# Ledger of designs, part 163: peptides against a protein of PDB entry 2AUS

Target 1, 323 residues: chain A of PDB entry 2AUS
Amino acid sequence: ADIKREVIVKDDKAETNPKWGFPPDKRPIELHIQYGVINLDKPPGPTSHEVVAWIKRILNLEKAGHGGTLDPKVSGVLPVALERATRVVQALLPAGKEYVALMHLHGDVPEDKIRAVMKEFEGEIIQRPPLRSAVKRRLRTRKVYYIEILEIDGRDVLFRVGVEAGTYIRSLIHHIGLALGVGAHMAELRRTRSGPFKEDETLVTLHDLVDYYHFWKEDGIEEYIRKAIQPMEKAVEHLPKIWIKDSAVAAVAHGANLTVPGIVKLNAGIKKGDLVAIMTLKDELVALGKAMMSTQEMIERSKGIAVDVEKVFMPRDWYPKLW

## One batch from the design tools (peptide; made by RFdiffusion4, then SolubleMPNN)

Design b2_p21_2_s3
Fold by OpenDDE base, seed 1:
Structure b2_p21_2_s3 (fold): chain B 323 residues (1-323), chain A 21 residues (1-21)
Amino acid sequence: as target 1 above (323 residues)
Amino acid sequence: SMEERYKEEFRRLIAERRARE
């Protein structure tokens, strides 16, 4: 998520009409909610599905979805996409995750040995999904990006861990315990990051949402609920982007594939098969799709399908048909 | 810092667990 992507400009003369579309910063509150994502601090206890159901009730919504299941006992960052933005969660499912975990060791181990062994778990690890997972139980490799020990108190080890999507921290802790020779279990777990969503000023509780909705509906104060909801574009910040001409927006919004002539600028390092975000020149999310070309091919070619459009978010009428 | 909050919260949880053992 933290990789700065270079932007390559194909058409430096391309302009956008300020009268077309609804940029994230200019959406009326009702429209902002329809295209919103909440950075929810999920409490321990409820399932992620129960929490989504509560948000729907609190905010009087028809649809919502979450950016990756947290177990009932796990707290922290749960992105919840609202209404028309619900499908943007697909961009968050493959995103890296960060956790703070409390590991309890079943025996005494010297601190230096704890530190040395935990460092060996940075990199590729082999995991089997737990029985309770909807994922097929097969052995798979997952990447641990980093392990940072925050505190050691006897048999209790507090650490931060960055992992590839679908890494099981409980399984990681079990294997660390085996490697230490004493065994271990996961005592506590909090998710501190899900792709572009982290613990920051945008993190809100269910109680905050109740209060903020009340302030809007009863007192006419929209500021709090507006700040509590991020634009759906936040949920794609970690993806490679392709920015398109105004003349291409309506076609893509109707479900047409993006062709090379529609590209104004794009991120470096796109590979064939990558999930990409198609953006307007005003940084509005039009669609998600699969790259059918690399960045280099999109630069060098004059024609062809650049992106197979999979999920359209933008309404068909925000931009005029210019074809 | 958020990190300090976690340290404090988890220290509390450790203390609560040790008091139950």
Scores: peptide ipSAE 0.155, ipTM 0.792, DockQ to the pose 0.841; fails the geometry check
Fold by OpenDDE base, seed 3:
Structure b2_p21_2_s3 (fold): chain B 323 residues (1-323), chain A 21 residues (1-21)
Amino acid sequence: as target 1 above (323 residues)
Amino acid sequence: SMEERYKEEFRRLIAERRARE
């Protein structure tokens, strides 16, 4: 479970004007789409880019982006950020991933040995990126958070695996096969989680999107398309957050850095250099930025730049300019 | 459960592979 970060309140008297902004649950359907993320069930076959192009055509969108490439043959959870939310996918790139994988062994191995060896791969592993990756093939460590064997049928091993971003399951399976002494390959792979996006009631297919868009445009029924699109704020649930005063929102929305006086509350455990989400008191995403202070420094200091604002999402006119 | 659906899908895929071998 994502360890819920403690929330430290710096200003307990701060109020928010209910007339300002558009909370995630109160956006008109068009605005909801403009600031939306689809939890797509990517089919096997197409590239992640092809699927994004199809979504843009289906939903008549100008822009969209995905929260981390799935190989053509890999199915499952592909977050697709829409329109004004497109850049929020950057928050999902460093997020942990979960997969269900089918490993095929190239020889017979006792089940007890399979279980024992696979358990040894929990923790830090050394990986080399595949030849086909655009990434420099430097050896790097990656964390395997957990391996859960779901089923063993002779040489076929079905397992769930939670991993650090950029862990190659194909390489993991190859190394498991080597450790077992018989070799192995990845037969099937599905991504079941990408940060806050998982296999749940929010997961939708391309076919669902076609139907839901039709229901909205032809029948005037917006409910289905509204439920099929998550607010962009969902894509930052896993990030440390800083909540700011109404008076600071417009400045940040104009691209100004967040200064310490603008902070109302913040998560514990922010370090200098962390990616953080700047939120309103209505839990609207204003911007992503780099923390220039720790949580403790943001509490103790009366002034200074708390966050270097990198990407603004909120429109400039949602909150009044109070400077 | 989604997990049960995956087990079933993967069992099908295993069976299809074994039928081709």
Scores: peptide ipSAE 0.320, ipTM 0.862, DockQ to the pose 0.817; fails the geometry check
Fold by OpenDDE base, seed 4:
Structure b2_p21_2_s3 (fold): chain B 323 residues (1-323), chain A 21 residues (1-21)
Amino acid sequence: as target 1 above (323 residues)
Amino acid sequence: SMEERYKEEFRRLIAERRARE
């Protein structure tokens, strides 16, 4: 998520009309909520679905969705997309995750051996999804991006781990325990990152949301609830982006595929089949779609479908129809 | 730091477990 993608400019003369659209930082509070994502600190105990239901009640919302299930006992970063932004969770499902885990070993192992073996689990691992997962129980590879041991005390190992989406930390710990020869189990787990969402000043509790909603509705103070909700554009920061001309925005907002002439600038390294975010020149999310061309093809070609638009977010009337 | 907080929580959890054993 922290990798800055190069931006290639195709049209350096393209301007945007400041009167069109609603930039993420300029939305009225009601509109901000309609296109919002909460970086929730999920408490241990409830399911992710129960927490989403509570947020809907607290904020008087009709629709919400979460950016990747946390087990009931697992706490930490749960992005919750609101109302019209609900479908932006599709951008977060494939995003990398970070956790802090407490592993308990079932026997004594020298610290040097613990460190050595855990380092061997960096890279590609083979996992079998647990029975409770909605995922077909096929053996699949997952990437462990890094393992950072924070502290070792006898049989207890605290570590940070960055993983590909759908890596099961419980299964990882089980396999580490097997490799150590003594066995192990996951004692505690907290998710510290889900794509662009991390433990920072934007992380809020359910209690914070109750209080902030009260301050808004009863006291007329919108500042707290505004800060507690991130713009939906935050949820796509980790995706490759394509920025389009103002004259293309309304067509895409109506569900038309993005064609090459609409592209003003784009990230390097887009491959055919990638999930991409279509943005305005004011960094407003128009739609998510599947890249039908590589970055190179989008540069070299004068015509053709660049992105198959899958999910439109922007209202149809934010930009004028210019076709 | 967040890391220090996790280390502190970790030490607490270990102490609580050892007190139950």
Scores: peptide ipSAE 0.251, ipTM 0.825, DockQ to the pose 0.725; fails the geometry check
Fold by OpenDDE base, seed 2:
Structure b2_p21_2_s3 (fold): chain B 323 residues (1-323), chain A 21 residues (1-21)
Amino acid sequence: as target 1 above (323 residues)
Amino acid sequence: SMEERYKEEFRRLIAERRARE
């Protein structure tokens, strides 16, 4: 998720009008909430859907959605997109995840063997989704980016693991246990990262949200609720970006595809078919779309459809129609 | 650190489990 993408500038003279749009840091509190994402610390016990329903009640919202289900017993990072930002969760579903897990072994295994075998599970693994998953039970390959053993205490192994989206840690632990020859199960699990959302100062509880909403509504103090809600642009930080001219913003906000002349700058390494974020020069999210060209094609071509626009977030009136 | 907090929490959970076995 921390892939620093190079930025290629096509038009170094492109300027933006400061009177147009609402940059992420300059939104009035009501608008900030309408285009917000909460980095929620999901408690163990409730489902992810129950937690979303609670947030909607706490913050008096009509709509919200979460950036990837956590099992009821699993705690930690659950991004919850609010109101007009609800659809931004689409950007978070394919994002990498990190967990801290406690594995309990069903027999005694030398520590050196535990370490050696767990290291072999870094890389490509074959998984079958659990029976309870809505995902079709087909065998699939998933990447384990890293396994870091934090502590070994007899049969209990605490470890951090970075994984491709839709990797099942319970299944991973089961297979590790089989490879060790003694069997194992997942005793505890916490998600510590979901794409750009991690355990940091932006992580908030349901209790924090209750208090912060109260401070705003009863005491007129916006600071806490403003800090507790991230701009929707946070949810696309891990995506490749294309920055567009002010003159192209309104057309894209109306659902028009992005054409090559509208591009000011873009990330390197975009491939045809990639999910990309279309941004203003003020780093406002206009839309998500599918790249129809590579970065190289977008540089070399003077015309054509660069991005097939799939989801518009920006209101149509934030930028003037300049066409 | 967040890491140390998890170590402590999980150590507690391990101890509580072992006390019930």
Scores: peptide ipSAE 0.209, ipTM 0.809, DockQ to the pose 0.830; fails the geometry check

Design b2_p21_2_s4
Fold by OpenDDE base, seed 2:
Structure b2_p21_2_s4 (fold): chain B 323 residues (1-323), chain A 21 residues (1-21)
Amino acid sequence: as target 1 above (323 residues)
Amino acid sequence: SMDERWKAEFRALIAARRAAE
C-alpha cells in the first residue's frame, strides 16, 4: 500500500468541469454515507458479520460489507463499505495485512534462538487453511513481508507481522513453535492494517458511531459522522489508477469499457490482468476493472480496450453524456 | 508510539494471566 506509483501523463492539456461530479471532499452528508467506508476498530468477541449487521442497524443502512474477515477473538482494523460503496471491498480482499500478535511458547527458549528462527519465517511460507475457513484445505504458499519482534518476556513474544492476504497468523505461530522445538500458540491477535486502512485518527469504534449518528439525527451536527466515514476512494488507494477525460466518464458509468483515447494519465507498472481503479480528474472512483493492456501499451497505442469494466460505482447522471 | 501502546496493553495481559496461574 505504501508504494508510490509513478504517474505518467498522456494529455497535459486535459481540463475538468468543476460543475460535474462530486469530489470525495465535497459530497453532501447523505451522499458521503452512500459512498462511504468506515475504518472500524472491531472489538474482540463478535464475528465480522455481526459487526456489519450492527453498523447497518446503527446507521439505518440497507447494505454494507467488510474488507476481509477477522476471527471473533481478533480485534482491530476492519474496513466496512456502506450502501453503494459495498462492492469496493473486492479491492481490499487481496490487499496486504499487518498484525500485532502475542505468541506464547510451551517451553523455555533462549532469546537469540527465538530471534534467529522468527527471521527464517520472512518470505514464502507453506500454509494449510484451518478447518473453519471458507477456503478449501489445500496447501498454498503465502508471503510474510516482515516480522518485527517488539518484546520478549520469558515465554511470551510480542511481534508485528506484515503478510499477504489470507495468511493465517495462528498457523504461522504454530509453525514457529514447531521450529523452536517447544511448540507455541497464539495468545492474542490484533489487525493493525488492511491495505490503505491503518490505526490512525480515522479509526472509530461501534460506540463512536452510535454517538456520532445521534449527534447528526437529534442535534443536527453532521461533522462527527462525516469524519467517521471515509470516502470509498480511500479503499482503492493501494490499486493502480487510470484517470480519464470528462467525456469518457458517463460512458464508463453506463458500463462501457474504457478505450485508450479516454486516458489522461495513469500509473506506471500496470500489467495485463491487474485490477485497476478508473478515476476522474477530480479523483472520484468511476469503476473497477481488469487491465486489458500494460501501462506501456496504453501509452503507445492510439486505440483499443484499455480496461474491461467489471464494477461501476459512479451514478450515470454525475457527468453528462458527451458521445 | 502505537508499538509502545501495544507493549503496555500486552504486558498488562501477560501480568493478568500470570496472576491467574
Scores: peptide ipSAE 0.122, ipTM 0.749, DockQ to the pose 0.847
Fold by OpenDDE base, seed 1:
Structure b2_p21_2_s4 (fold): chain B 323 residues (1-323), chain A 21 residues (1-21)
Amino acid sequence: as target 1 above (323 residues)
Amino acid sequence: SMDERWKAEFRALIAARRAAE
């Protein structure tokens, strides 16, 4: 998620009308909620679905969705997209995840051997999804980006792990235990990151949301609930972006594909088939789509479909129809 | 740091488990 992407400018003279749209920082509270994502600290116990249902009740919402299931016993970072932003969770499903895990070994192993063997699990691993997963139980590869041992206390190993989406930490720990020759199990697990969402000042509990909603509705204080909800644009920070002309925004908001003439600037390294975020010049999310060209093709070509628009977020009336 | 928080929380959990065995 922290990959700094170069920005290539195609049209350095493109301006934006300040009267059009609603930049993320200038949305009225009701509109901010309609296009919001909560960085929830999911407690252990409830399912991710139960937690989403509770948030809907607490905040009096019609729709919400989560940015990737946490097991009932797993706590930590659960992005919850609200109302009009609900579908932005699609951007978070393929995003990398970080966890802190406690592994309990079933025998004594020298610390040096623990460190050496765990380092060998960085890279590609073969996993079989657990029975409870909606994913077909076929063998698949997953990438472990890094393993960082935080503490070793006898048979207990506390570690941070960065993984590809859909990596099962329980299975990883089982295989580490086999490689150590003594066996192991996952004692505790917390998710510390889901794409752009991490443990920071934006992380809130269900209790915080109850209190903050009360302060808004009963006391007229919107500051707390405003800070507890991130703009939906936060949920796409890890994606490659394409910024478009004001004249192209309304067409894309109506579900038209993005054509090359509409592009003002774009990130480097877009490949055909990548999920991309289409943005206004005010950094408003218009839509998600599939890149039909590489960055290089989008620079070199004067015409053609750049992005197949899959999910529109922006209302049709925020920008005028200029066709 | 978040790491020190997790170390402290998990140390407490380890201690509680060891006391229950």
Scores: peptide ipSAE 0.140, ipTM 0.755, DockQ to the pose 0.844
Fold by OpenDDE base, seed 5:
Structure b2_p21_2_s4 (fold): chain B 323 residues (1-323), chain A 21 residues (1-21)
Amino acid sequence: as target 1 above (323 residues)
Amino acid sequence: SMDERWKAEFRALIAARRAAE
């Protein structure tokens, strides 16, 4: 999520009409909720699905979805997309994750050896999904981006780990334990990051949501619930973006594919087949789609389908039809 | 820092587990 992508400007004269759309910071509270994502601090105990069901009840919502399952015993960052934003979770599923884990070793190991072996697990690892996973139990490679040992106390190792989506920390700890020769198990796990969502001032509990919703509905104070819900655009910050002309927005909002002439600016490094976010010049999410061209092709070509639009988020009436 | 918070929380958890063993 922290990789700053260069922005290439294709049309430096393109302007946007301030009267069109609803920028993420200017949505009425009801609209903000409909296009919202909660950075939930999932408690240990409940399933991610139970927590989503509770949020729906607390906030009186018809639909919600989560940005990647946390096991019942695992706490921390669970993005929950609301109502019209529900489908934005597809952008979060492939996003990198960070965890803080407590590993308990089943024997005594010198600290120097612990540090050396854990460093060897940075990079590509082979994992087998657990039995309870809906994923086919095939061996698969996953990336460990970093391992940072925070503390070692005898047989207990507290560490931070950044991983590719679908890396099983329990399996990682098991393999570390095997490599150390003594065995190990995961004692505690907390997710501290899911793509653009992290432990920060936006992290809220279920209790916070109950209180904040009450303050809004009973006391007329919207400030707390407004701060507790992030705009759906937060959920796509880690994706490569393509910004489009005002004249192209309504067509894309109707489900038309994005053509090259509609592009104002775009991130560098887009490859054919990448998931991309189509944005307005006001940084509103119009749609998610599959890139049909590279960044370079989108710059060099004058015509053609740039993005195959898969999921529209923006209402059809926020921008006028200019075709 | 968040790291110091987690260190403290996990130290407490470790201590509680060791006391239960």
Scores: peptide ipSAE 0.253, ipTM 0.818, DockQ to the pose 0.847; fails the geometry check
Fold by OpenDDE base, seed 4:
Structure b2_p21_2_s4 (fold): chain B 323 residues (1-323), chain A 21 residues (1-21)
Amino acid sequence: as target 1 above (323 residues)
Amino acid sequence: SMDERWKAEFRALIAARRAAE
C-alpha cells in the first residue's frame, strides 16, 4: 500500500477549472458524509455486519459497507464506506492487510528456532480456507509480505504480519506451530491495517461516532464528525490512478468508458485487467474501472478504450458536459 | 488426518525453499 507509484505526465498543459467539482477538502459536511469512509476501530464481540448496522443507526444513514470482514473476536481497522461511497469497498477487499497476532505454542521451543521458522513463512505460502469461509476450500497461494516478532515470552509469541488479502492468520499460526513441531493456536488477533487505512489519528470508535454526531446535530459543531470521516478518495490511495481532463469528467460520470485522449497523467505499472481509479486533476474520484490497456499502451496509443468503467461515484453535475 | 497432509505439503515447500537457497 505504501508503494509510491511513479506518475507519468501525458499532457503537461492540461489545466482544471477551480469552479468545477468538489475536492475532498472542500465538501460541505453533508456531502462529505455522502462520500465518506470511516476508519473504524471495530471492538471485539460484534460481527462486522452488526457494526456497520450500528454506524448506519448512529449517523442516520441509508447505506454503508465494510472494506473486509473481521471475525467477531477480532478487533481493529475496519473501513466503513458510507452512502454514495458504499461501493468503494471493492477497492479495499483486494488490498493488503496487517495484523498483530498472539500465537500460543503447545510446547517449549528455543527462541532462536521460533525466529528462524517464522522467517521461513515470509513470501509465498499455501493455504486452505477454513470451513466457515465463503471461499471455495481449494488450496491457494498467498503472500506473506513480512513477519515481525514483537515479543517472545515462553510459549507466547506476539508478532506483526503483513499479508495478501484473504490470508488466514489462524491458518498461518497453525502451520507455524506444525513447523515448530509442538503445535500452536491463535490466542489474539487485531487488524492494524487495511490498505491505506491504519492505526493513526483517523481511527475512531463507535463511542466517538456517537459523541461526534451529537456535537454536530445538537451543538452545531461539525469539526469532530468531519475529522472522523475520511473522503472516499482515501479508500483508493493504494490503487493505480489515471487523471483525466475536465472535458472527460462528465462523460465518465455518465458511465462512458475512458478513452486514451482523456488521459492527462497516469501511474506507471498499470496492467491490462487491473482495477484503477479514475481521478480528476483535483484528486476527486470519478469512477473505478478495469484497465483495458497497460500504462505503456495508454502512452503510445492515440485512441482506444483505456478503462472499462465499472462503478461511477461522482455526480453527473459536478463537471459540465463538454461533448 | 488433514494435519498430516498439511505437514507433508509444508515440509515439501520448506524443503524446496532450502534447496533453492
Scores: peptide ipSAE 0.015, ipTM 0.479, DockQ to the pose 0.023

